# Designs tried in a protein design run: peptides against a protein of PDB entry 7UQJ. Part 43

Target 1, 160 residues: chain A of PDB entry 7UQJ
Amino acid sequence: PELYQNFNITPPRGVLFHGPPGTGKTLMARALAASCSSDERKITFFMRKGADILSKWVGEAERQLRLLFEEAKKHQPSIIFFDEIDGLAPVRSSKQEQIHASIVSTLLALMDGMDNRGQVIVIGATNRPDAVDPALRRPGRFDREFYFPLPDVKARFKIL

## One batch from the design tools (peptide; aimed at target 1 V58 E97, target 1 (a further copy) V58 K95)

Design b2_p15_6_s3 (made by RFdiffusion4, then SolubleMPNN; from b2_p15_6, 8 letters changed)
Fold by OpenDDE base, seed 1:
Structure b2_p15_6_s3 (fold): chain B 160 residues (1-160), chain C 160 residues (1-160), chain D 160 residues (1-160), chain A 15 residues (1-15)
Amino acid sequence: as target 1 above (160 residues)
Amino acid sequence: as target 1 above (160 residues)
Amino acid sequence: as target 1 above (160 residues)
Amino acid sequence: APQLYPPLEAIVVPP
């Protein structure tokens, strides 16, 4: 956050944290939120998990997304962190349920509807950036991507 | 594991990492694996997600757990990391599906069947230690617990 | 970085990441650096280890610090990340070698000499914030601190 | 020479 102020870089509306599981994407989002909070300005951090929005809010997922963005706007400066966003907004396939398409459409509209002056940043975290709907990765949405590499771990990680 | 070997500390059979989501439990498990790996001894890191074992391996979850432990034993020194272990081994309730009870029973047997001399450490991560079957938290299983506190973040985290 | 722009938070000259080893401080610094890079603006990331500057550059450590800050200024927007900064800038004790005092003095002068308009952020990481010279923790230097909590690792990893 | 760590794009390993 503050790094971008010094750099006069227009903050993205959305930031995609991608990388292998357990590379600290969620911890990073929290620490970024912490780092952005000063004694004078507290950031509100909203966390959602993609799969939880789909499973817990069947038929209300769109409404819950709208409410989340409204609450984030109400409590600005704020961060909306979507953990496992690939679970919320999977790539559109010919076999994909209409429910996912509707949720993605709502999220796209909410991302597009954020005024560039809004003190709301959206962070999406995924282990599979290619599993996120490409429409979310367009300019004005999750247009900045950050790879979380595996820690340089001499340990042989076998993800079976 | 190797940290414990280098320190002549008997590795726990199981370690439970618990704490709020995004506190770096998975990152820590990886970093521990890394730190235990020397130039002379490489640790093999196996990662599974509790919900994935249940959903992807319906009817084969027990077999997949057995194969995981066999592969971990074959590639020792090794770490088996279960992310979201509360999704794999929920607390036994009268409403619990027989499938979950069977998987928990298999995991218990696998944990108990690990010889104390095995260079296999099991790490479970959960946001809800109280949602993990208490049988897994007994001595000789996940008998060591580690709380991952929220980063001291002046940011107001609203987990809605 | 961009989060701070949206929040109109004046970026610190220096940020201190403190917390136990393996809590992802270095990973965080890298991910912050990655997060500050857009397709349009690439951030240059400089990494140094405190102990390496002392041990590898005996008698030239001051010069190497100056060169580091000059290169960072030349390649702005940039991040200077000092890993294990407690190794570079230990607390002034009556037993402290004159060499450390000189290096600390040089680092203080370099931190103070950064114009507020410079697109250079300094991140220091330490496992022991109390082992860092308090002069570095003053306003205009490492005036923002981020705690990377231990995972409450009930496993006494005695790193002997 | 100060090892310029590769520009952050190298930390952003493309998927």
Scores: peptide ipSAE 0.000, ipTM 0.367, DockQ to the pose 0.042
OpenDDE base, seeds 2, 3, 4, 5: peptide ipSAE 0.000, 0.000, 0.000, 0.000; ipTM 0.300, 0.332, 0.225, 0.236; seeds 3, 4, 5 fail the geometry check

Design b2_p15_6_s4 (made by RFdiffusion4, then SolubleMPNN; from b2_p15_6, 7 letters changed)
Fold by OpenDDE base, seed 5:
Structure b2_p15_6_s4 (fold): chain B 160 residues (1-160), chain C 160 residues (1-160), chain D 160 residues (1-160), chain A 15 residues (1-15)
Amino acid sequence: as target 1 above (160 residues)
Amino acid sequence: as target 1 above (160 residues)
Amino acid sequence: as target 1 above (160 residues)
Amino acid sequence: PPQLYPPLTADVKLP
């Protein structure tokens, strides 16, 4: 509530940051976490990468996702930032598709299971919003999308 | 000079990075420092926060600013990055106003005292350019301003 | 040459950006690309992720790496940014180890095959420099390393 | 294939 009370916004369960690579999506998520972290209200920032969830946690990825959401709930207000959430999307390979689909389904269930009363925001970042499973982009999940344009080159050339 | 000679630009004494939180101002300052650091020309990057200058250095903030500029000059080419430079601006409280005004006046004097022959760049970052003392935004100080737009505001305002 | 002639720096073939997650390595790489892109000299910025190279290009990853380097050479001056280059490192699984080792070996060969006369810079970003194959960190490859500290760490960083 | 983002041509008008 309070993380959203400060913004007078109905708590988005999930926010999709999309835009070209290195538009600062990760930085923005951190900066949002830092800006929302007052001395009075420290936001716990959890970061995971889509590909790390798949690769490092092969066979235990679902459990690690559950633990992440539990820990985020325990340390609320919290932000779970999934960098490269499209890396959770099925790669066009049949055996990986099942593993990816299972992890995505677990993430969907975890996002659906977040009580709107929790101070947990999930931020997904992707360079390819079209590679994010449409099921993740539905209401109650990543229901808000944010385009990160390339920083205008003109701003740098005046420092140059 | 050489930091600017490489860019064929009159050396800005100061550059103000402004824009919403997490637009990558701090990162950009680091980026510039890293990009300008060659093996041949290592740039020394000094970082301070406006609020830290006021809070951690209460009563010695001016001395610490002087020491910072001296050290930056000693370790030239160098960048002094003031994150949240608006945190040096007076909070609307009379007793703090004098302390803030003194620190700002010291910073003004230090920026004015930078010989154009020094390889010291001062970067101020703020989320609130209007909270930065107009005296700091004058020629020979933070004479260049760079807006860091939010990755498209339509993004943030739907989180709003 | 010219990208480095502008900086009077011996062209690093590769630069390793390392530091904690979301210290803005990706944004930095883009920042470098855009700062080096003048109206006269547009730098082509290529971005790939270590894990995407392994996962999306299963069986064709080596070919896609070759094509990437050829395209980068064709569109010089260019930057190839490998985000999460540690994601090219072997996952501790025997069958994947061979695939990973093959892709890493291809990347090594491509970096070694870059004529010093090319205007191609390779930037690798990692959160875990120790997870990057030491072979990639050798002279003529990722021979320069830049640490990206967390923004809140009070410490002076000499960007070596 | 990972779409090559076109070179940042000056004409990327920020909307």
Scores: peptide ipSAE 0.000, ipTM 0.221, DockQ to the pose 0.049
OpenDDE base, seeds 1, 2, 3, 4: peptide ipSAE 0.006, 0.000, 0.009, 0.000; ipTM 0.380, 0.213, 0.270, 0.167; seeds 1, 2, 3, 4 fail the geometry check

Design b2_p15_7 (made by RFdiffusion4)
Pose (drawn by RFdiffusion4):
Structure b2_p15_7 (pose): chain A 160 residues (1-160), chain B 160 residues (1-160), chain C 160 residues (1-160), chain P 15 residues (1-15)
Amino acid sequence: as target 1 above (160 residues)
Amino acid sequence: as target 1 above (160 residues)
Amino acid sequence: as target 1 above (160 residues)
Amino acid sequence: PPLTLPPLTRPPPTL
């Protein structure tokens, strides 16, 4: 931590895995979760699949998001993996419903809002990165974007 | 106050921050929230978003907005910051649930019934200005619109 | 009435001010209420909004609307003004609440219950006319309309 | 006697 405090830098805490299907996005997330439970320092892994938070009550989806990010603040070494994040956080449109744009706006305020979110890494895997809201693809929330391509020759050899 | 009486004008009590992502809106709101808590006279900063307003009960979201504005009038030199205000106050539509048009109507009524002395300032950042209701963007409710642009060369030099 | 009842031209049961925001619709009703700054029993003015009638309870909104109309009949020559009538009478659909739908179902029955010797006029204002419920725009209801446009050059010169 | 209204519900969302 002194290396990051030596400068006035904050570490990148957001990655967006994107690429074609079957290229290793969930596998890499699974390997990172298995590695986080065997290094004996507790990096808590929070798994979220798509729009797991959708509810028929008004304001319960935004409340579940606020609770997920808060429970992430309770245990500082915590990680949030959003599988298929293009179904949870689509591009905000006036045509579609307000529960979607309201979830996206809550996710924007919880990732880089007025209050600091803590040591919470946020990972999102998507096959459709341009269905993710563009305000979610900037540094401070999903700083990096890892493109997982279809494997080349040497990579196919290694996979096989 | 005498200058604002000599000319028969009312000081603007509303600002709408708008601009591309990562251009300085939450940063300015965070710097103003730190400047509210330093000096010999204290300005009270009230931070809000759509999650701690929207409720599942009938008449509870508008009651939370009224409690916010009454509590800000009580601590009279005050700032109210609504982040991602297009999620809190979208354009009113009949093809949406009534809670969003009811929040926009309650917000219009509470802004038209403020102290009328420049005591409660209301600041909102929408990232997208067209998504917010046009009735809120007219002078009298959000008087000023600060466009936070992508920085040019001298501005990028200063930021770096 | 000594003059206008000679010719049998009935006064309107519902007149609708509609237009873009900031075009002076609330000013006209405020100026007509200052033309009610005259002596009693003539042109009693009631200033209501699309809020402060609707409540948590199930009967106080319709009971209060029936009472407002009864006090309007009590003082014979009277005007009821509903500012932001899309807040009181939105479009009834299957995303609509039950309390607003019953407010519309009582406002329609009270406007059809108003007699032919027209001594209560109901003026209503909106910035979005095709968001008020379609039933109040039928004959015998809000049928005469006043469009309030943005000002032209001479009108802006007079305003300045 | 005064009556209360039930909690608000959302229709099923669509993508």

Design b2_p15_7_s1 (made by RFdiffusion4, then SolubleMPNN; from b2_p15_7, 8 letters changed)
Fold by OpenDDE base, seed 5:
Structure b2_p15_7_s1 (fold): chain B 160 residues (1-160), chain C 160 residues (1-160), chain D 160 residues (1-160), chain A 15 residues (1-15)
Amino acid sequence: as target 1 above (160 residues)
Amino acid sequence: as target 1 above (160 residues)
Amino acid sequence: as target 1 above (160 residues)
Amino acid sequence: PLELYPPLTLPDATF
């Protein structure tokens, strides 16, 4: 309840942050976690990179995802931030299907298995929302999306 | 001088970064500090939250502001970053007038008392520029404002 | 010259931004690019992810790196930002040696081949500086390193 | 190891 009151949103299971690189998606997710954290209520922020899950956890990526969601639930209220979620969950029909399909399936199952009463938010960040498997963008998963445009170049020029 | 030469601007006493949460205001302030820092010239970056000054320093907030500006001047070139400055300096005409008026007055005096030759920049960040006392937005204070747009407002509304 | 005058630093060919994830390395690099850009002097900001170069440009990664450096030189003053440079240039002695060795060698050659008079800065960002090939961290390459600490660590870090 | 990222309180830093 309260995690979602701080977000002023119906409890999204998942939020997709999309937009050009360095638009502050990662920072926004962390800033949201911080703004939702008080002395009375600390939000536990878990961060993973999609590519790191694939590269560092070769052969154990699914297990590591399960452990991540378990820890996030244990330390609720929590945010799981997947930076570069397109690296974790590429479109199923891509040439990378064989390597990523099992991880995508595990992430889908983990998001579907999140108790609606759990104070766990999943934020996925991508530079390419169209590179994320559409199955992750369905209701009950990443069913909310935020575009992150390039910081207005004009506002940057006035700082000079 | 040189801090402001790096900004290619008449030395702003204060810069107001405004825009919705997580638009990267805090990080931009740090980035500016880092970009203005060299091996030859280190910028000292001081960060405070408006709400933290009020909550942690209840009854001493004015003294802590004075100390902060003294330390910033001592360690010049420096940046004082007030995150959530609307929490420090609410509009005077708000019901919070009595508690905050003294802090606002102290901050006004500190900004007015900054030697124009001092290499101290004050950056205020807020999600609500209209919640900042207009007296702080006057010439010689936060007289420069930078809007940090949401990464596409349209995508935020679809989360509602 | 002028790009480096804006940084007030001896022209680093390369700067390594390192620190825990979401410490704002990417946004810092963008903010640096923006703070170095004026109406009179626009900095062209090129961004690539290490993992994207490997995954999207399988078999062409070296060519794409060459093209990137050529475009950056053509559009100077410019910044090339490699986000997750550890994904592009893992330590040579890793079991992934064979796939990445050629890309690392190409990046080394491109950084070595940068005309010292060229207004091209290369910024690498990593969460793990020790995962970056030490050859990239040598003088004339990423010979400057900036640590991005986690926010909540109360430690005043002097970035030396 | 699960890297717990604490809430964004950016420390004072010297750059």
Scores: peptide ipSAE 0.000, ipTM 0.216, DockQ to the pose 0.045
OpenDDE base, seeds 1, 2, 3, 4: peptide ipSAE 0.000, 0.000, 0.000, 0.000; ipTM 0.253, 0.209, 0.216, 0.161; seeds 1, 2, 3, 4 fail the geometry check

Design b2_p15_7_s2 (made by RFdiffusion4, then SolubleMPNN; from b2_p15_7, 8 letters changed)
Fold by OpenDDE base, seed 2:
Structure b2_p15_7_s2 (fold): chain B 160 residues (1-160), chain C 160 residues (1-160), chain D 160 residues (1-160), chain A 15 residues (1-15)
Amino acid sequence: as target 1 above (160 residues)
Amino acid sequence: as target 1 above (160 residues)
Amino acid sequence: as target 1 above (160 residues)
Amino acid sequence: APETYPPLELPEATF
């Protein structure tokens, strides 16, 4: 929130971090949370892995998503970081369509239902932006994408 | 490569990166790979996710691990980065013990079979070091652990 | 330290991390510190901000630098990370030349005075490598530079 | 658990 405020930018409700694995997506999300919190305005950072939501909460994933968004709203300003969001909302092509479709539908509804005044930022991280359901990439959702390039090979060599 | 040489330390064949999610473990592994490659000495970086190896290569995971180590040896100096190694080699406590035990045994054998002169570094990243099979944390394997703390707010800002 | 040893590279005494704000410089320095310590060989990580050294230690900055290097030597293997080193050692162009010249001279002497066998690595991070005194960028000092590229501009704008 | 930021200044992390 503070980063966006300093730049007079309305923060997107949803931000997609994408790039090769290990480009700092999750780190960036945490750093944003940290940089948006002052002594006066602490930001609550909620982190979930897409794969963990599906594997641990089979049949309750929708409820857990709702609870996550409610907790994030209750503790606003807040950031919800979905690591590996392609694991939560893969492109609808495979036979697991029904469970995934319901979770995606719930996530869409939760993102759409956030008031513009809500100080809840949703960050999705993926290594495969093309594996994320296109419905999540529409305006008002993860409508903002950030490519995390590999730090240049030459840049790394002299350090390590 | 250069950071370790000045310290006169025998580099571990295996390095465990652990810490809270989003502390830059994968970024660091990539940065290490890149930083170990000069114009003269390119380092080949191999990356695998622990979960992807189990999910995509059910029954072939052992063969794929062997092929990965052979390719890494062929393209030495090289780094093998296992992201989410706790997904590949979880602590043996749960009923999926057999498949996990075989994959762990293969990984152990591959790490033990590396010549000390082999220019192959194995990096495992986990958010849960205690969820990694203790057999992987023994000397000659992932015998060196690196805690990635949350970068301090000030530290994060310079990354963002 | 261990990564450099495997690759037969003499690590520079001084390493300059440079790149736009928020590209991971400080995180990388911390993660390097973590990655250089094992159970047997813990690395002590000393962090200072260039601006904090000047602002908090007006008239004592030289003494504080000496003490920092002595502590780092005492606790070797160690890493000294100067965040915002351009704040500590700006290019000599402005009327604050005298104080800056003395601090720079002290830092130069401390870096030059490190034994090649000294297990003290100095990392300087800056957003402005061209704002760092060229004397610090010479061989035996910050003779190795690392560019941290921006994650794509689109990525920053939406977060900032 | 939700993490509240700013995170505590981690003391000089001896790694």
Scores: peptide ipSAE 0.027, ipTM 0.224, DockQ to the pose 0.045
OpenDDE base, seeds 1, 3, 4, 5: peptide ipSAE 0.020, 0.000, 0.018, 0.012; ipTM 0.303, 0.357, 0.249, 0.264; seeds 1, 3, 4 fail the geometry check

Design b2_p15_7_s3 (made by RFdiffusion4, then SolubleMPNN; from b2_p15_7, 9 letters changed)
Fold by OpenDDE base, seed 3:
Structure b2_p15_7_s3 (fold): chain B 160 residues (1-160), chain C 160 residues (1-160), chain D 160 residues (1-160), chain A 15 residues (1-15)
Amino acid sequence: as target 1 above (160 residues)
Amino acid sequence: as target 1 above (160 residues)
Amino acid sequence: as target 1 above (160 residues)
Amino acid sequence: PLEEYPPLELPEATF
């Protein structure tokens, strides 16, 4: 929060971490949660895997998303981290279309319904940004993207 | 071992991890320590923050550095990780000059005094490589540098 | 290099990275791969998700594991990183037992069949070390474990 | 027994 206040940066409603697997997306999200938490102001970090929401909560995924956002709102300041968000919100392909479309629609509505003043940050991580529904990548949602490059191989080799 | 034997790489006496905050420098150092440890040969990982050495050990920082290097030498193989090394070894600026100069001088002497055969690696992490005394970045000291790129700065700044 | 030569450290055949999600296991594995690769000797980094091997290669998972290890052997020095290895090699529970048992058996055989002189390191990452088949955690396999603690909130704050 | 590498007990150098 204060880190953001001083930079006059409107806290991103949603941030998409993308890049090859193991570039530190999940670590970064957790580090951000940790970095934004003080002794006075603990940030609540909610983590879900996109695939887990679909696989574990078949038919209840929408309700679970609503509950997640409600809990995140209740425990502000909070971060919702969706690891492998491409598993939750795949680009609408015809055969799985309806269930995925409804889950994506719910996530869109939840992100759109977050007041700009809300201390809830949503971070999505993916290895495949192009597999994420473009609607999630629009302003007011995951409107900020971070490419996590492979750490330069040359850079890391000098360590060992 | 063989992975490393074949590289004919003189073990860096010192490695500087630099890059903007949250690029995983500390995590990398820990995991390097971990990856280098075997059942037969556990690497002892010493971690200090540069600012903590100055703030907690005012007037004894030199002695604490000596003790740290002695313990690291005693517990070879070892890694000394200085997180935020720019806090320990700032570029000599006039007003804080004497105390910092002596601490830097001690660190230089300790790194120079490590036999090339010593199984002590020193890793420094900084967000401000230009704030690290150039003398520490010379051959036989932090002579290897690793840039931990930000995930796109615009990107991180929007999260935080 | 010499760090490792002097350590007489038999390169771990397998290393298990475990700890809470987003503690940087995947980032670390990539960092190790990068840190071991020079301009002269690039380490080939193979990454697979345990769940992907099961879900994408139903009935061919064993063959895909064999091919993966053959390619890793062909492109020595190499790292095979299994992210979410608990998804590939869950503790044998009765109802899914046969397919998982065969995949685990194949992975065990592949790890056991790696000559101690092989420049192939296998890294498994899990959030649930207890969900990994204990047979994978035996000597000559994932015989080294690294706990990735949640970096202390204060420690992460300085990284970001 | 898998020696769980204990979390790198940084020896708290209790200085």
Scores: peptide ipSAE 0.000, ipTM 0.230, DockQ to the pose 0.074
OpenDDE base, seeds 1, 2, 4, 5: peptide ipSAE 0.000, 0.006, 0.000, 0.000; ipTM 0.352, 0.207, 0.158, 0.223; seeds 1, 2, 4, 5 fail the geometry check

Design b2_p15_7_s4 (made by RFdiffusion4, then SolubleMPNN; from b2_p15_7, 8 letters changed)
Fold by OpenDDE base, seed 2:
Structure b2_p15_7_s4 (fold): chain B 160 residues (1-160), chain C 160 residues (1-160), chain D 160 residues (1-160), chain A 15 residues (1-15)
Amino acid sequence: as target 1 above (160 residues)
Amino acid sequence: as target 1 above (160 residues)
Amino acid sequence: as target 1 above (160 residues)
Amino acid sequence: PPELYPPLELPEATF
């Protein structure tokens, strides 16, 4: 909350962290959570993996997402971090596409249902921003995107 | 302790982490402290903010710096992390300049007084390396500087 | 290169970064590579995923590991980062165990064949340190372990 | 119900 407040920027409902593997998306989300927590304002950090939402919560994923957002609202200021949010994207099987579509629709509704005045920030991290449903990337959802490049430091990172 | 030994570089008394806000300077300092602690060799991590040294410790800042360095030496191996070390730089008021000059002079003396054999590392983090007193950036002090680039030089953070 | 020289600890050939997902292991490895690169001493960073070594390089994994270590030696000072190194651990299938055992044996030989004077550091990152072959965790290999705790409770970082 | 990862109360000490 505080990082966004200090910049006088309307708090995004969602922030998409994207970039190649190991660019620090997950770490930055945790660091943001931790940096935004002061003695007066403890930020509660919630973490879920996109693939775990699909695999571990089969048939209850929508309910677990609702409970997650309710708990995040109850413990505001809070950050919900979805690691590997591209794991919510449809895999090529029609049956999985329906399950994924329901989960994505639930996530959309939860993000849309967050009052802009709520101190809940949603961070999605992905290595594949193009695999994230464009509906999640619209205003009022993950409407801010932060590219975590490979450290294109002046040092030739020859990643071979 | 180890990654850096392989490069046969003279051990810095101080390391300056610099780069724009949110590049992970504070997180890196904490993660270095965490990484350097093994079961056999726990590293003690001390953190202070440059602005807090000036504001919270008015009239005792020099004494608190001395106590911090003594405690870091007592609990070696240790890391002293100064977040926002540019907050020790003079703000344009002559009265604050004198107070800041005394604190900087104390920090200089403490860094100069560290035995090169002591297992105390000082890390300063700043968003404004040019606002850090050049005397702190001399050999035997913050003589090593690590630029934390913006994840992308090219990605215009359109922070609207 | 520098922070760790002060601790007078024998330079590890390999460092194991372990801790729960998203604790910043991959970022720390990259940030160490970036931090250790100066204008005069550019560090080359090589990254591989443990699971990719097994899946993408089936039948050539050992050769690709050799080429990686040769290239890291050619471009020293360098860091080889194995993300998800627990992905080299045997999956319960006997045929996969033999392939994994060959790859692990090759990695062991490559780590053992590194001259202690070489400016090549190997970093392994895992969420499951107990799934890493104990042979990799011996002196002269990944003989140093850095726990990346969850930013939460139990590791008493005595931040004084 | 599979354990909701408890809210990581980032202790004040982490940042």
Scores: peptide ipSAE 0.000, ipTM 0.206, DockQ to the pose 0.073
OpenDDE base, seeds 1, 3, 4, 5: peptide ipSAE 0.000, 0.000, 0.000, 0.000; ipTM 0.328, 0.224, 0.159, 0.210; seeds 1, 3, 4, 5 fail the geometry check

